# Designs tried in a protein design run: peptides against a protein of PDB entry 5JNO. Part 30

Target 1, 112 residues: chain A of PDB entry 5JNO
Amino acid sequence: MVAKFQPPPEYQLTAAELKQIVDQSLSGGDLACRLLVQLFPELFSDVDFSRGCSACGFAAKRKLESLHLQLIRNYVEVYYPSVKDTAVWQAECLPQLNDFFSRFWAQREMED

## One batch from the design tools (peptide; made by RFdiffusion4, then SolubleMPNN)

Design b1_p14_1_s4 (from b1_p14_1, 10 letters changed)
Fold by OpenDDE base, seed 5:
Structure b1_p14_1_s4 (fold): chain B 112 residues (1-112), chain A 14 residues (1-14)
Amino acid sequence: as target 1 above (112 residues)
Amino acid sequence: TDAAFERLIEELLQ
């Protein structure tokens, strides 16, 4: 028997918080993107962080890691059980997440 | 600002 996934405390959403996000969402892919912003705001502040070191010019890696995606998927599954199927997750959520995240940073780079 | 960020996010979601 495998215990059900339990997110770390910093990524635990109440039922009310999750419902609020769901009510604003039009699809599973849209919900996934909104969850990305809510759960991992640090992924959207890397420009400010990277600018902290003008000498090295280091830019933090802007990539969605497996743990980020798994946490998002766990919440999306609550209202869109079909994403339990990996093929559905890869077709309906991952492309939207990657596109959303890429577009965000493309916009930020143009503002610099 | 937080408001500007939220507006940007909503624009990107459309």
Scores: peptide ipSAE 0.509, ipTM 0.913, DockQ to the pose 0.140
Fold by OpenDDE base, seed 3:
Structure b1_p14_1_s4 (fold): chain B 112 residues (1-112), chain A 14 residues (1-14)
Amino acid sequence: as target 1 above (112 residues)
Amino acid sequence: TDAAFERLIEELLQ
């Protein structure tokens, strides 16, 4: 058996913090999106890090990585145990996460 | 602003 994924300290939520987010959520997918915003605000930053370092060409990637998704799933499972099933996770949460994230940046690009 | 950001997020969640 594989040990349960433990979030990095930077991305830990207390029970109270999680409950607050859950109380605002209407579904597992909605909760997942809210967790995305709360856990990874850096993914929503407009900061162009390449401006400070033209030589390195560093650009923050606007991408949801496996580590992000795993962490979100772990918290969603607390209140929506059904997402422990990969098929449920892929049907109920992943599409909403991807759509939410994509729509965010699409809208931000229009505002910029 | 932070308020504008939160409003945008809520709009996207609906």
Scores: peptide ipSAE 0.511, ipTM 0.914, DockQ to the pose 0.142
Fold by OpenDDE base, seed 2:
Structure b1_p14_1_s4 (fold): chain B 112 residues (1-112), chain A 14 residues (1-14)
Amino acid sequence: as target 1 above (112 residues)
Amino acid sequence: TDAAFERLIEELLQ
């Protein structure tokens, strides 16, 4: 028996919240990017941040970590079950996520 | 602003 993945409470979406995002999405890749923005707004902040421990001294990096990707994929699967296939996830969602995130920061860096 | 951010996100999603 394998335990079902449970997102941390701060990243839990209701069915209604997820549907709202899906209604704005044109594809699985588009949905993934919209979920990235909604779930992890801190990744788009110019300031260094730490989560959970203000005393640890660790600052979050401008990168998509495995936990971010796993959470996004789990929600995308609800409406696009094909992304359960890793090959589909890597072809349809990961490139879009990476390009979206990179383009965002490329524009921000150019503003400075 | 929030509005500017949302506009940027929508542009990036195109």
Scores: peptide ipSAE 0.505, ipTM 0.913, DockQ to the pose 0.141
Fold by OpenDDE base, seed 1:
Structure b1_p14_1_s4 (fold): chain B 112 residues (1-112), chain A 14 residues (1-14)
Amino acid sequence: as target 1 above (112 residues)
Amino acid sequence: TDAAFERLIEELLQ
């Protein structure tokens, strides 16, 4: 028996919250990027997560991991069922996500 | 600021 994937509570969006994001979105790729920002603001923080950590000093890499992408895809599928097709996801959403995320940090690096 | 961040995000989404 396959259990339904349940996102962690901190990444659970209400229908109203998701609708608001969708209403602001122009495409599945755009929605994906907006979800990235809303769900994972920590990925856009200039705060060194290792700084102040006396326990481990671990610095999280600024990269989109499988879990991030899967969570985003799950929400995108609600309004864009076509992204259930991996080829569509890889053509319409993944490039936009990667470009958006890369451009964000590239711009921030230029400001230093 | 939050406003500046949101503006940046919207610019990147263009």
Scores: peptide ipSAE 0.509, ipTM 0.913, DockQ to the pose 0.141

Design b1_p14_2_s1 (from b1_p14_2, 7 letters changed)
Fold by OpenDDE base, seed 5:
Structure b1_p14_2_s1 (fold): chain B 112 residues (1-112), chain A 14 residues (1-14)
Amino acid sequence: as target 1 above (112 residues)
Amino acid sequence: SDFFDQLIQELLEM
């Protein structure tokens, strides 16, 4: 299960913004992928930033972490309550998120 | 009372 929590300000969508994304989405899985791009553009950037540790200069790897997935699921649940069921989330949304993210970077590696 | 509950209420008012 995904707990409700207060998102950081940089990951807060207004009602109007979320509605716009939902209106463009064809399914819960599609909505999840659109939210991934809109909320976390830094995961798709070629620019490496030392967000992992400003003090030590550690470069964070490009991967989907629990915070990303938790935020996406909470937003998706607003319009697709069925994803409250973990089995539905794992069958309908997680595979699409992982495939979308992995294909993005696989394609970028081939283009280099 | 949390962020997402408030978000739902705002959407219902639109």
Scores: peptide ipSAE 0.598, ipTM 0.921, DockQ to the pose 0.025
Fold by OpenDDE base, seed 1:
Structure b1_p14_2_s1 (fold): chain B 112 residues (1-112), chain A 14 residues (1-14)
Amino acid sequence: as target 1 above (112 residues)
Amino acid sequence: SDFFDQLIQELLEM
């Protein structure tokens, strides 16, 4: 038996929250990036933060995993149904997500 | 997904 997909509670946005993000977004790709920041602040955690938590054994993962991308895509589809097409998703959203995420960490590494 | 379907419906009512 397979349970139907449901976002984890920490990644569930209300309609009002999503609308606020959309209202601030200029495009589907921009929306995707804003969702990335809003949903997954842990992906932007400082290295020092990760290093400092010996009690919980937390190690920050600085990569976009399939679950992250799927959740973002699901939310983007709410207002931009065209991203249901994989070609559109890969052309309009994925490059912007990757660029945004990589630039963030590239800048951080450069400053260290 | 039921979650996203419900989300869409809620947004339509806003």
Scores: peptide ipSAE 0.600, ipTM 0.924, DockQ to the pose 0.027
Fold by OpenDDE base, seed 3:
Structure b1_p14_2_s1 (fold): chain B 112 residues (1-112), chain A 14 residues (1-14)
Amino acid sequence: as target 1 above (112 residues)
Amino acid sequence: SDFFDQLIQELLEM
């Protein structure tokens, strides 16, 4: 089980906001993907952060980090307590998150 | 965390 933590203010959803997302979700995995989009729009930004510092070679943050996944899991757990089980999380949510995120950027890359 | 626990309680009251 992913430990619960105090989310940063920018990633704090109200009950109403979370309920709205849940009402639109078909499953825990779907909820996870919707949370990904709603919580972390910066991960989907077209802004090339590497341009900000070409000298340092800083790459744009376009990967799901442990903190992102932990936060998503915590929210999903609110309505889908089964994801407390790591096996369930890894089978139902993680693959969908990774696929969704990867497909997003793959599609954007093809559009460039 | 307390945040998520409180969130659950708020949702239950909706």
Scores: peptide ipSAE 0.598, ipTM 0.923, DockQ to the pose 0.027
Fold by OpenDDE base, seed 2:
Structure b1_p14_2_s1 (fold): chain B 112 residues (1-112), chain A 14 residues (1-14)
Amino acid sequence: as target 1 above (112 residues)
Amino acid sequence: SDFFDQLIQELLEM
């Protein structure tokens, strides 16, 4: 018996949901960024409702973790099999994810 | 994974 990875329920997209995101995407990298926003809205929130204090507004540290990246890669791979190659993933998707995420928070810091 | 394999199959049937 072999244990197989399964996304947590909160990060499971239906075929229809994924297709909708893909239809709006221009590339694998763009798809990755859209998946980031769709799957993990908590990473873009002022407070962490899952772990932080909803009453005091405490927000946990925001970073892209291995689970986030792996899930995104798995979904992107459905339509862009080339990202199975780590070099392709690191060249085409990962930089866009990091840039998008970092720019989001950099902009928020400037607006405060 | 089984989840993503199944997802692919569902997409192929759409």
Scores: peptide ipSAE 0.601, ipTM 0.923, DockQ to the pose 0.027

Design b1_p14_2_s2 (from b1_p14_2, 7 letters changed)
Fold by OpenDDE base, seed 5:
Structure b1_p14_2_s2 (fold): chain B 112 residues (1-112), chain A 14 residues (1-14)
Amino acid sequence: as target 1 above (112 residues)
Amino acid sequence: SPFFDQLIQELLEM
C-alpha cells in the first residue's frame, strides 16, 4: 500500500511562514516563484552539493523536478484554489517558474 | 494531503 504524500521535513512551511510569503506575493505565479526560492535554495547555489554520488563525483544538473513542482503547486493551491485546474496551473504558474529559473541561470552564465 | 489540510486549518485560525 502506498503511503499518503507528505512533504519532507526540510520542505515543510508553517502557517505563519506561508502567510508571510503570500502577503508579499502579487499573484499565484508570483507566489510560485517565491516558493521556489524559499523552499529550494539549493537549486540556485553555485556549490554543487554532489547529491549525486560523492564517491563517483557525479554533479547533479540543476533542474526542476516533479517533487519541486508538486510541492509548489500544493502550497499555491492553499490560497489560489484555481490552480487545482491543470490548465490554470500550466498557464499561470508553470511558465513563470520555468522562465524565472532559466533566466536566473542564463544570466549567471553571462556574468561569468 | 493531511499536511496541507492541517496547514489550511491553522491558517483559518490566524
Scores: peptide ipSAE 0.616, ipTM 0.936, DockQ to the pose 0.026
Fold by OpenDDE base, seed 1:
Structure b1_p14_2_s2 (fold): chain B 112 residues (1-112), chain A 14 residues (1-14)
Amino acid sequence: as target 1 above (112 residues)
Amino acid sequence: SPFFDQLIQELLEM
């Protein structure tokens, strides 16, 4: 049996929290980027998570994974139902997410 | 998803 999808507790926003983010957003793509920052601050951390736990062999990855994108899309759909269409998601949100994330790390790399 | 469905309902009340 497959259990119903449930966002991990650390990625569960309340209605008030989501509304606050939406009120600050200019578009669905902008909302997606703001959700990225709010939900996954660990993706923007300079901390090497592998250094903290050598025993577990964990290696930190700075990439947007399927779970990240799925969660963001689910939240965006609440106010922008059109992103349920994959073509809309790929045209309006996904490029902005990738650009924002890539630019963040590109800028950091240039400073090093 | 039950979580997001409930979230939508809560937002409708705001």
Scores: peptide ipSAE 0.619, ipTM 0.937, DockQ to the pose 0.026
Fold by OpenDDE base, seed 4:
Structure b1_p14_2_s2 (fold): chain B 112 residues (1-112), chain A 14 residues (1-14)
Amino acid sequence: as target 1 above (112 residues)
Amino acid sequence: SPFFDQLIQELLEM
């Protein structure tokens, strides 16, 4: 048997926390972006080269992985059940997530 | 998911 999905403890929001985010959200897509920031602050942190390859200057690529997207979608579905439809998810939430995330790092790149 | 199901129930009680 395959175990049912359970989010890692570090990505578990309480009902109160989720409600607060929802109350500030204007849409499902907006909620998704806010969840991205709240759940995964590590995706927006500066890369520490000291622990990696300092010689090659390797910067870890910041990418939205399947787990990130799955978690966000699961939380969004709580208040926007329509995103259970993959077409809705891909039209309303996923583009906004990608745009927001890419803009963040594009702006950071321009600042340097 | 049991986690999200429980979360929904908690939200409904708020």
Scores: peptide ipSAE 0.620, ipTM 0.937, DockQ to the pose 0.027
Fold by OpenDDE base, seed 2:
Structure b1_p14_2_s2 (fold): chain B 112 residues (1-112), chain A 14 residues (1-14)
Amino acid sequence: as target 1 above (112 residues)
Amino acid sequence: SPFFDQLIQELLEM
């Protein structure tokens, strides 16, 4: 038997939820960034919730991993099928994701 | 992915 990819339950959006995000998006890259925030709020938190510690001030490791990018791409492909092309994904979405994520933490670092 | 395929179908019906 072949194992099929299944998004973890916490990263599953309903059709209505995805449509709402799309309706607010200006482009595939913009949609990707909105999905990043919606799906993975833990990546923007000062607290590492993955350790189950809401009381400690441990900073979460701020890194976009392959699973994050894969999920975002899969959702973006629903409305922007052109991102199935890796070159398009790398030109239109990845730079915007990286810039948004990097700027977020760079700004936070400057404010501290 | 079955999940995303189903999601697409649901969106098409909206």
Scores: peptide ipSAE 0.617, ipTM 0.936, DockQ to the pose 0.026

Design b1_p14_2_s3 (from b1_p14_2, 7 letters changed)
Fold by OpenDDE base, seed 5:
Structure b1_p14_2_s3 (fold): chain B 112 residues (1-112), chain A 14 residues (1-14)
Amino acid sequence: as target 1 above (112 residues)
Amino acid sequence: SSFFDQLIQELLEM
């Protein structure tokens, strides 16, 4: 179960913005993928941004972290309360998120 | 009281 929390300002959506994304979504899993793209465009960029430590210049890996998944699940629960059930979240949303993210980068590597 | 609770209430008013 993912607890509700206060999201950082950079990851806050207005009601109108969320509704627009939901209106374009076909399912909870589809909504999750759309939220992934909208909230975290940096995960799909070829530009490496130094995260974690500005002083050491460490570049963050392109991976889905707990914060990403927590935020996405909280937003999805607004319209699809069934994902409060961890079994539903793991069956309907997580596989779609992982497949979407992995396929994106796999295809990019093949095109290079 | 949380961000998401407030978000839900706002959506209900739309």
Scores: peptide ipSAE 0.593, ipTM 0.921, DockQ to the pose 0.025
Fold by OpenDDE base, seed 2:
Structure b1_p14_2_s3 (fold): chain B 112 residues (1-112), chain A 14 residues (1-14)
Amino acid sequence: as target 1 above (112 residues)
Amino acid sequence: SSFFDQLIQELLEM
């Protein structure tokens, strides 16, 4: 089970915000992908805005880290308690997250 | 309570 923790302020969603995302989601995996985009737009940017310089031209880190996955899982768990089971999380959510993220960048690379 | 526990409670009250 992913431990509950205090997320950084920039990754805190209100109940209304989370509900809005859930209402648009078709499944736990779909919710996970929507949360990925909502919480971490920097992972989908051509530049690393986290460095505080939008003009530096550095490529964003294109990697899903443990913090990203933990946060997403905690939010998904709110509406889909079954993802508390690691096997369910790995079968239903992780593949969709990885596929969505990898396809995004694969498509961008093909278009560049 | 943790952030997510509070979030759950808020959602239950909606």
Scores: peptide ipSAE 0.595, ipTM 0.922, DockQ to the pose 0.025
Fold by OpenDDE base, seed 4:
Structure b1_p14_2_s3 (fold): chain B 112 residues (1-112), chain A 14 residues (1-14)
Amino acid sequence: as target 1 above (112 residues)
Amino acid sequence: SSFFDQLIQELLEM
């Protein structure tokens, strides 16, 4: 038997917090992007991004990992149950998440 | 119940 998924404490939103985000969201995809920013600010930190090997100059590569996507999807499902369908998730939310995240870092690269 | 089940319940009570 597999235990039910439990989000790490640092990624647990209260009902009030989630409602506030939802109230500002225009769609499931928009909600997903807002959750991305609110839950995982570390993915948008220049300090964390630049952190790496001091000897080789390696910069950390930021990626949306399975845990990030799972958490976001779980929260989105609360108000948009349709994303329980993987096809809906992949059509409505996942592309917007990837585009938002990619555009963020593409812009940062241009700013040096 | 799971975290999200509890969260849904709390939202319903708001």
Scores: peptide ipSAE 0.591, ipTM 0.921, DockQ to the pose 0.026
Fold by OpenDDE base, seed 3:
Structure b1_p14_2_s3 (fold): chain B 112 residues (1-112), chain A 14 residues (1-14)
Amino acid sequence: as target 1 above (112 residues)
Amino acid sequence: SSFFDQLIQELLEM
């Protein structure tokens, strides 16, 4: 089970926003993927952040971190309380998140 | 009263 926490303002969804996403979702796993896109558009950005500073070599991290996953899980749990069970989260949501994210960037790599 | 608890309450009223 993932503990509830206060999400940063940039990752706070209103009830209306969350409901809209849920209404479009077919399952907890599907909801998780939709939340990934809605909450963290920066993880899907093609923006070259090093363009502004080539010397610093700054590059955006395109990686799902524990905080991302925790936040998604907390939102999914609102409508799918079964994901409080870690086994359910790891079986129903986490693989779909990883697959979706990996496929996205694999596709981008192929387009480059 | 956490953020998500409040969110649940708001959703229940929708």
Scores: peptide ipSAE 0.590, ipTM 0.920, DockQ to the pose 0.026

Design b1_p14_2_s4 (from b1_p14_2, 5 letters changed)
Fold by OpenDDE base, seed 5:
Structure b1_p14_2_s4 (fold): chain B 112 residues (1-112), chain A 14 residues (1-14)
Amino acid sequence: as target 1 above (112 residues)
Amino acid sequence: SAAFDELIQELLEM
């Protein structure tokens, strides 16, 4: 049997911490977005990575990676077990996460 | 920052 996924220590939420977020959430998708903000504030950083390399001008792509999504899903399923079904996760949570993340950066770009 | 928190809160309410 494959061992149950364990989040890295820096992304481990206590039951009390998770409950606090859940109490603020209106749905599984809403919970997912709130978890995104709480777990991965670095994804919303104003740090311009392209400024770090004057030679290449490389800018880190702002995207939600598999690890981010898996961690969020693991916490969401504690209170919304239906997201264990991939079809439900893809219909109820993933679109909301992507829209939320995209809207954030779209608005930030408009401010500049 | 406060500005970040306000933006996040606005987005969560949309």
Scores: peptide ipSAE 0.462, ipTM 0.904, DockQ to the pose 0.145
Fold by OpenDDE base, seed 4:
Structure b1_p14_2_s4 (fold): chain B 112 residues (1-112), chain A 14 residues (1-14)
Amino acid sequence: as target 1 above (112 residues)
Amino acid sequence: SAAFDELIQELLEM
């Protein structure tokens, strides 16, 4: 028996908060990207901060880890139950997330 | 920041 996944407290969304994001979303993939921004602003943290503080050891995370993806998937499933199917998740949401995240950092590096 | 929000919005539209 596998226990139901519970998001860490810092990544919990109320039904109202989730609905607000859904109302702005055009698809499951779009919703996933919006959730990425809302749940994990630290993944979009300033490059200068990470470079400027060697003592604190802070390094901006520029990869989507399994925990991030699982949390996003859990919320997407609420309104797009089809992503419970791994094949659907991998076809509809993961490419959107990866492309969005990659494009963000590519543009930030050009502007910096 | 405003710049961040604008970039995010632009990327979401692509």
Scores: peptide ipSAE 0.454, ipTM 0.902, DockQ to the pose 0.146
Fold by OpenDDE base, seed 2:
Structure b1_p14_2_s4 (fold): chain B 112 residues (1-112), chain A 14 residues (1-14)
Amino acid sequence: as target 1 above (112 residues)
Amino acid sequence: SAAFDELIQELLEM
């Protein structure tokens, strides 16, 4: 038996917290985008301070990494079990996540 | 910020 993935403490949501986000969501893809914003606000800033190294001039990459996607998918599965199927995840959630994230940064770059 | 929240809300409604 393989142990169930356990999110790091900083990304652990209670049932009540998750329910609040779900209540605002219209679909699995919409839920995924809302989870992205709630779990990873650092992805929406110019500088990632999560590692505590502002002095090194590290600019966070504006991309969704495997860990981000895995965490989001785990929560989405609670209310949308069909996303356990990779094909469903790739058709219903990933495109919406990518579009949402890309649109955000496109808008921000136009404001600079 | 309010600007951030507004942008996120707009994007989620698209």
Scores: peptide ipSAE 0.439, ipTM 0.899, DockQ to the pose 0.146
Fold by OpenDDE base, seed 1:
Structure b1_p14_2_s4 (fold): chain B 112 residues (1-112), chain A 14 residues (1-14)
Amino acid sequence: as target 1 above (112 residues)
Amino acid sequence: SAAFDELIQELLEM
């Protein structure tokens, strides 16, 4: 028997916090994007931050990794259990996440 | 950041 998934403490949301985000969301894909912003603000950090902070060794990654996606999916499943189906996750959430993330950085690059 | 929040809100509405 596999133990219930527990997110790292940095990414733990209370039921009230999650509900607040859900109340602002119009769909599972929208919820996924809002969770992306709330859970992983570091993914939206300026490139200059990564260059300027030599002490912390932080390198801004403009990439959605497996852990990010899994954490988001776990929370989305609470209110949209259909995303437990991989086909639904890939059709309803992943495209919106990728588009949202790509559009963010595209907009930021146009400011240069 | 206000600019960040504005951009995020704009993107979420598209």
Scores: peptide ipSAE 0.463, ipTM 0.905, DockQ to the pose 0.146

Design b1_p14_3_s1 (from b1_p14_3, 6 letters changed)
Fold by OpenDDE base, seed 1:
Structure b1_p14_3_s1 (fold): chain B 112 residues (1-112), chain A 14 residues (1-14)
Amino acid sequence: as target 1 above (112 residues)
Amino acid sequence: SEQERALAVLEEMR
């Protein structure tokens, strides 16, 4: 049995929400980046997630993890079925995601 | 917002 990936409720997009993002996107890679911003704004935040909790000691990592990427890929596949092919995903989407995420933080570091 | 800032970076990549 193959388990179906189910996004957590906080990452569930309606068809209308997804369509709006798609309409703003120029490509699958661009869509992936927009989904990253929309779904995971915490990855772009300067807020220390451990700031409000001295007991948890949680240190947020500024990295794209497998669950982030899997969730993004699932939505991208809706309008770009070709990314179901891992080679296509790795060639068209992953490089753009990584470049985008890196550029964002590089820019922030220059301003500090 | 940080989201708006992120989108600005993305637009610069286009």
Scores: peptide ipSAE 0.751, ipTM 0.966, DockQ to the pose 0.897
Fold by OpenDDE base, seed 5:
Structure b1_p14_3_s1 (fold): chain B 112 residues (1-112), chain A 14 residues (1-14)
Amino acid sequence: as target 1 above (112 residues)
Amino acid sequence: SEQERALAVLEEMR
């Protein structure tokens, strides 16, 4: 049997919190981007990642790692079950996440 | 905040 994925406590959203984000989202890809901002604010700042949970692993600066994407995908699947299909995830969510994240940092660099 | 800035970028993409 495969163990059910259990996010670290600092990345555990309540049903109410997730519902609030979903209500603001226009699509699965949009939801994924909003979850990125909510779950990993450290990826949008120059502040060093300093979470006390070793299970979270080290978040590379300005890079979306597999653990980030897996956590986001797990929550997106709650309301958009189709993303359980890897092809759908790669077509609908990953491009949105990458474009969003890249656009954010591109704008930040232009402000310097 | 940086989170607010991030959400603003996301809204511009809509």
Scores: peptide ipSAE 0.747, ipTM 0.966, DockQ to the pose 0.911
Fold by OpenDDE base, seed 4:
Structure b1_p14_3_s1 (fold): chain B 112 residues (1-112), chain A 14 residues (1-14)
Amino acid sequence: as target 1 above (112 residues)
Amino acid sequence: SEQERALAVLEEMR
């Protein structure tokens, strides 16, 4: 049996908050990208959390981790149940997420 | 904000 994934409290969305994002979304993939921005703003920041502490070694990484993807998928499933199928998730949402995230940082690099 | 920049990129992809 697969246990239901529970997001950490800091990544909880109310039904109203989720609906607001959905209302702005054009597709499941678009919704996924909007959720990425809403849930994980730290992934779009250049803030160095290791500043002043070399021993901490903590730095925001410019990559999407399994936790990020799973959380996003869970919310997308609420309005797009088809993404429960892994093949659908990988075909409809993952490519858009990766493309979006990559484009963001590529653009930011050009502006710096 | 960075969030606004991110959303702008998303809009360009539409």
Scores: peptide ipSAE 0.751, ipTM 0.966, DockQ to the pose 0.911
Fold by OpenDDE base, seed 2:
Structure b1_p14_3_s1 (fold): chain B 112 residues (1-112), chain A 14 residues (1-14)
Amino acid sequence: as target 1 above (112 residues)
Amino acid sequence: SEQERALAVLEEMR
Protein backbone atom coordinates (compact mmCIF):
# COMPACT_ATOMS: atom_id res chain seq x y z
CA MET B 1 0.00 0.00 0.00
CA VAL B 2 1.21 3.48 -0.91
CA ALA B 3 0.29 6.14 1.61
CA LYS B 4 -1.70 9.05 0.23
CA PHE B 5 -0.07 12.47 0.40
CA GLN B 6 -0.99 14.05 3.72
CA PRO B 7 -0.76 17.82 4.06
CA PRO B 8 0.62 19.37 7.23
CA PRO B 9 -2.07 20.25 9.78
CA GLU B 10 -1.84 23.97 9.01
CA TYR B 11 -2.74 23.24 5.37
CA GLN B 12 -5.53 20.75 6.02
CA LEU B 13 -8.85 22.03 4.67
CA THR B 14 -12.20 20.61 5.67
CA ALA B 15 -14.68 19.65 2.99
CA ALA B 16 -16.74 22.72 3.83
CA GLU B 17 -13.75 25.05 3.61
CA LEU B 18 -12.71 23.62 0.27
CA LYS B 19 -16.24 23.82 -1.11
CA GLN B 20 -16.42 27.47 -0.15
CA ILE B 21 -13.35 28.18 -2.25
CA VAL B 22 -14.63 26.03 -5.11
CA ASP B 23 -17.92 27.93 -5.15
CA GLN B 24 -15.94 31.09 -5.86
CA SER B 25 -13.89 29.48 -8.63
CA LEU B 26 -14.62 29.51 -12.36
CA SER B 27 -12.19 26.77 -13.42
CA GLY B 28 -9.51 24.42 -12.19
CA GLY B 29 -6.85 27.01 -12.85
CA ASP B 30 -8.84 29.68 -11.07
CA LEU B 31 -9.34 27.33 -8.14
CA ALA B 32 -5.61 26.68 -8.02
CA CYS B 33 -4.90 30.39 -7.73
CA ARG B 34 -7.48 30.86 -4.98
CA LEU B 35 -6.00 27.94 -3.06
CA LEU B 36 -2.58 29.54 -3.40
CA VAL B 37 -3.85 32.72 -1.72
CA GLN B 38 -5.74 30.90 1.03
CA LEU B 39 -3.16 28.25 1.90
CA PHE B 40 0.02 30.30 1.58
CA PRO B 41 -0.61 33.94 2.49
CA GLU B 42 3.06 34.23 3.46
CA LEU B 43 4.00 34.07 -0.24
CA PHE B 44 2.21 37.38 -0.77
CA SER B 45 3.75 39.15 2.21
CA ASP B 46 6.95 41.14 2.24
CA VAL B 47 7.35 40.83 5.99
CA ASP B 48 10.93 40.79 7.18
CA PHE B 49 11.04 38.17 9.90
CA SER B 50 14.54 39.27 10.84
CA ARG B 51 13.01 42.49 12.09
CA GLY B 52 11.78 40.67 15.15
CA CYS B 53 14.91 38.58 15.44
CA SER B 54 18.03 40.07 13.88
CA ALA B 55 19.96 36.92 14.70
CA CYS B 56 17.75 34.48 12.79
CA GLY B 57 19.02 35.52 9.36
CA PHE B 58 15.71 34.66 7.72
CA ALA B 59 15.25 35.60 4.07
CA ALA B 60 11.80 35.63 2.50
CA LYS B 61 11.33 33.47 -0.57
CA ARG B 62 9.16 34.61 -3.45
CA LYS B 63 8.81 31.43 -5.45
CA LEU B 64 6.36 28.59 -5.83
CA GLU B 65 8.02 25.45 -4.57
CA SER B 66 7.12 21.86 -5.37
CA LEU B 67 5.47 21.41 -1.99
CA HIS B 68 3.16 24.37 -2.60
CA LEU B 69 2.19 23.08 -6.01
CA GLN B 70 1.63 19.54 -4.81
CA LEU B 71 -0.67 20.65 -2.02
CA ILE B 72 -2.68 22.81 -4.37
CA ARG B 73 -2.92 20.05 -6.96
CA ASN B 74 -4.20 17.60 -4.35
CA TYR B 75 -7.14 19.85 -3.56
CA VAL B 76 -7.84 20.79 -7.18
CA GLU B 77 -8.08 17.09 -8.05
CA VAL B 78 -11.05 16.72 -5.72
CA TYR B 79 -13.27 18.75 -8.03
CA TYR B 80 -11.24 18.55 -11.26
CA PRO B 81 -9.99 14.97 -11.51
CA SER B 82 -8.52 15.63 -14.95
CA VAL B 83 -5.56 17.41 -13.35
CA LYS B 84 -4.35 14.01 -12.15
CA ASP B 85 -2.97 13.87 -15.67
CA THR B 86 0.35 15.71 -15.54
CA ALA B 87 -0.13 17.08 -19.04
CA VAL B 88 -3.45 18.63 -18.03
CA TRP B 89 -1.97 20.05 -14.83
CA GLN B 90 0.89 21.61 -16.79
CA ALA B 91 -1.40 23.02 -19.47
CA GLU B 92 -4.33 24.26 -17.40
CA CYS B 93 -3.14 25.08 -13.89
CA LEU B 94 0.61 25.74 -13.80
CA PRO B 95 0.56 28.55 -16.39
CA GLN B 96 -2.24 30.30 -14.54
CA LEU B 97 -0.51 29.93 -11.18
CA ASN B 98 2.75 31.29 -12.54
CA ASP B 99 1.06 34.13 -14.39
CA PHE B 100 -0.98 35.08 -11.33
CA PHE B 101 1.98 34.98 -8.97
CA SER B 102 4.15 36.96 -11.38
CA ARG B 103 1.49 39.60 -11.94
CA PHE B 104 1.05 40.07 -8.22
CA TRP B 105 4.70 40.78 -7.58
CA ALA B 106 5.09 42.83 -10.75
CA GLN B 107 2.33 45.09 -9.47
CA ARG B 108 3.99 45.35 -6.06
CA GLU B 109 7.29 46.24 -7.72
CA MET B 110 5.72 49.12 -9.60
CA GLU B 111 4.24 50.54 -6.40
CA ASP B 112 7.68 50.92 -4.82
CA SER A 1 -4.60 42.98 3.31
CA GLU A 2 -2.14 41.31 0.99
CA GLN A 3 -4.58 38.45 0.49
CA GLU A 4 -7.25 40.89 -0.61
CA ARG A 5 -4.77 42.50 -2.99
CA ALA A 6 -3.90 39.11 -4.41
CA LEU A 7 -7.55 38.30 -5.00
CA ALA A 8 -7.97 41.64 -6.74
CA VAL A 9 -5.20 40.70 -9.15
CA LEU A 10 -6.92 37.40 -9.77
CA GLU A 11 -10.18 39.17 -10.56
CA GLU A 12 -8.40 41.27 -13.18
CA MET A 13 -7.33 38.07 -14.91
CA ARG A 14 -10.93 36.94 -15.35
Scores: peptide ipSAE 0.751, ipTM 0.966, DockQ to the pose 0.926

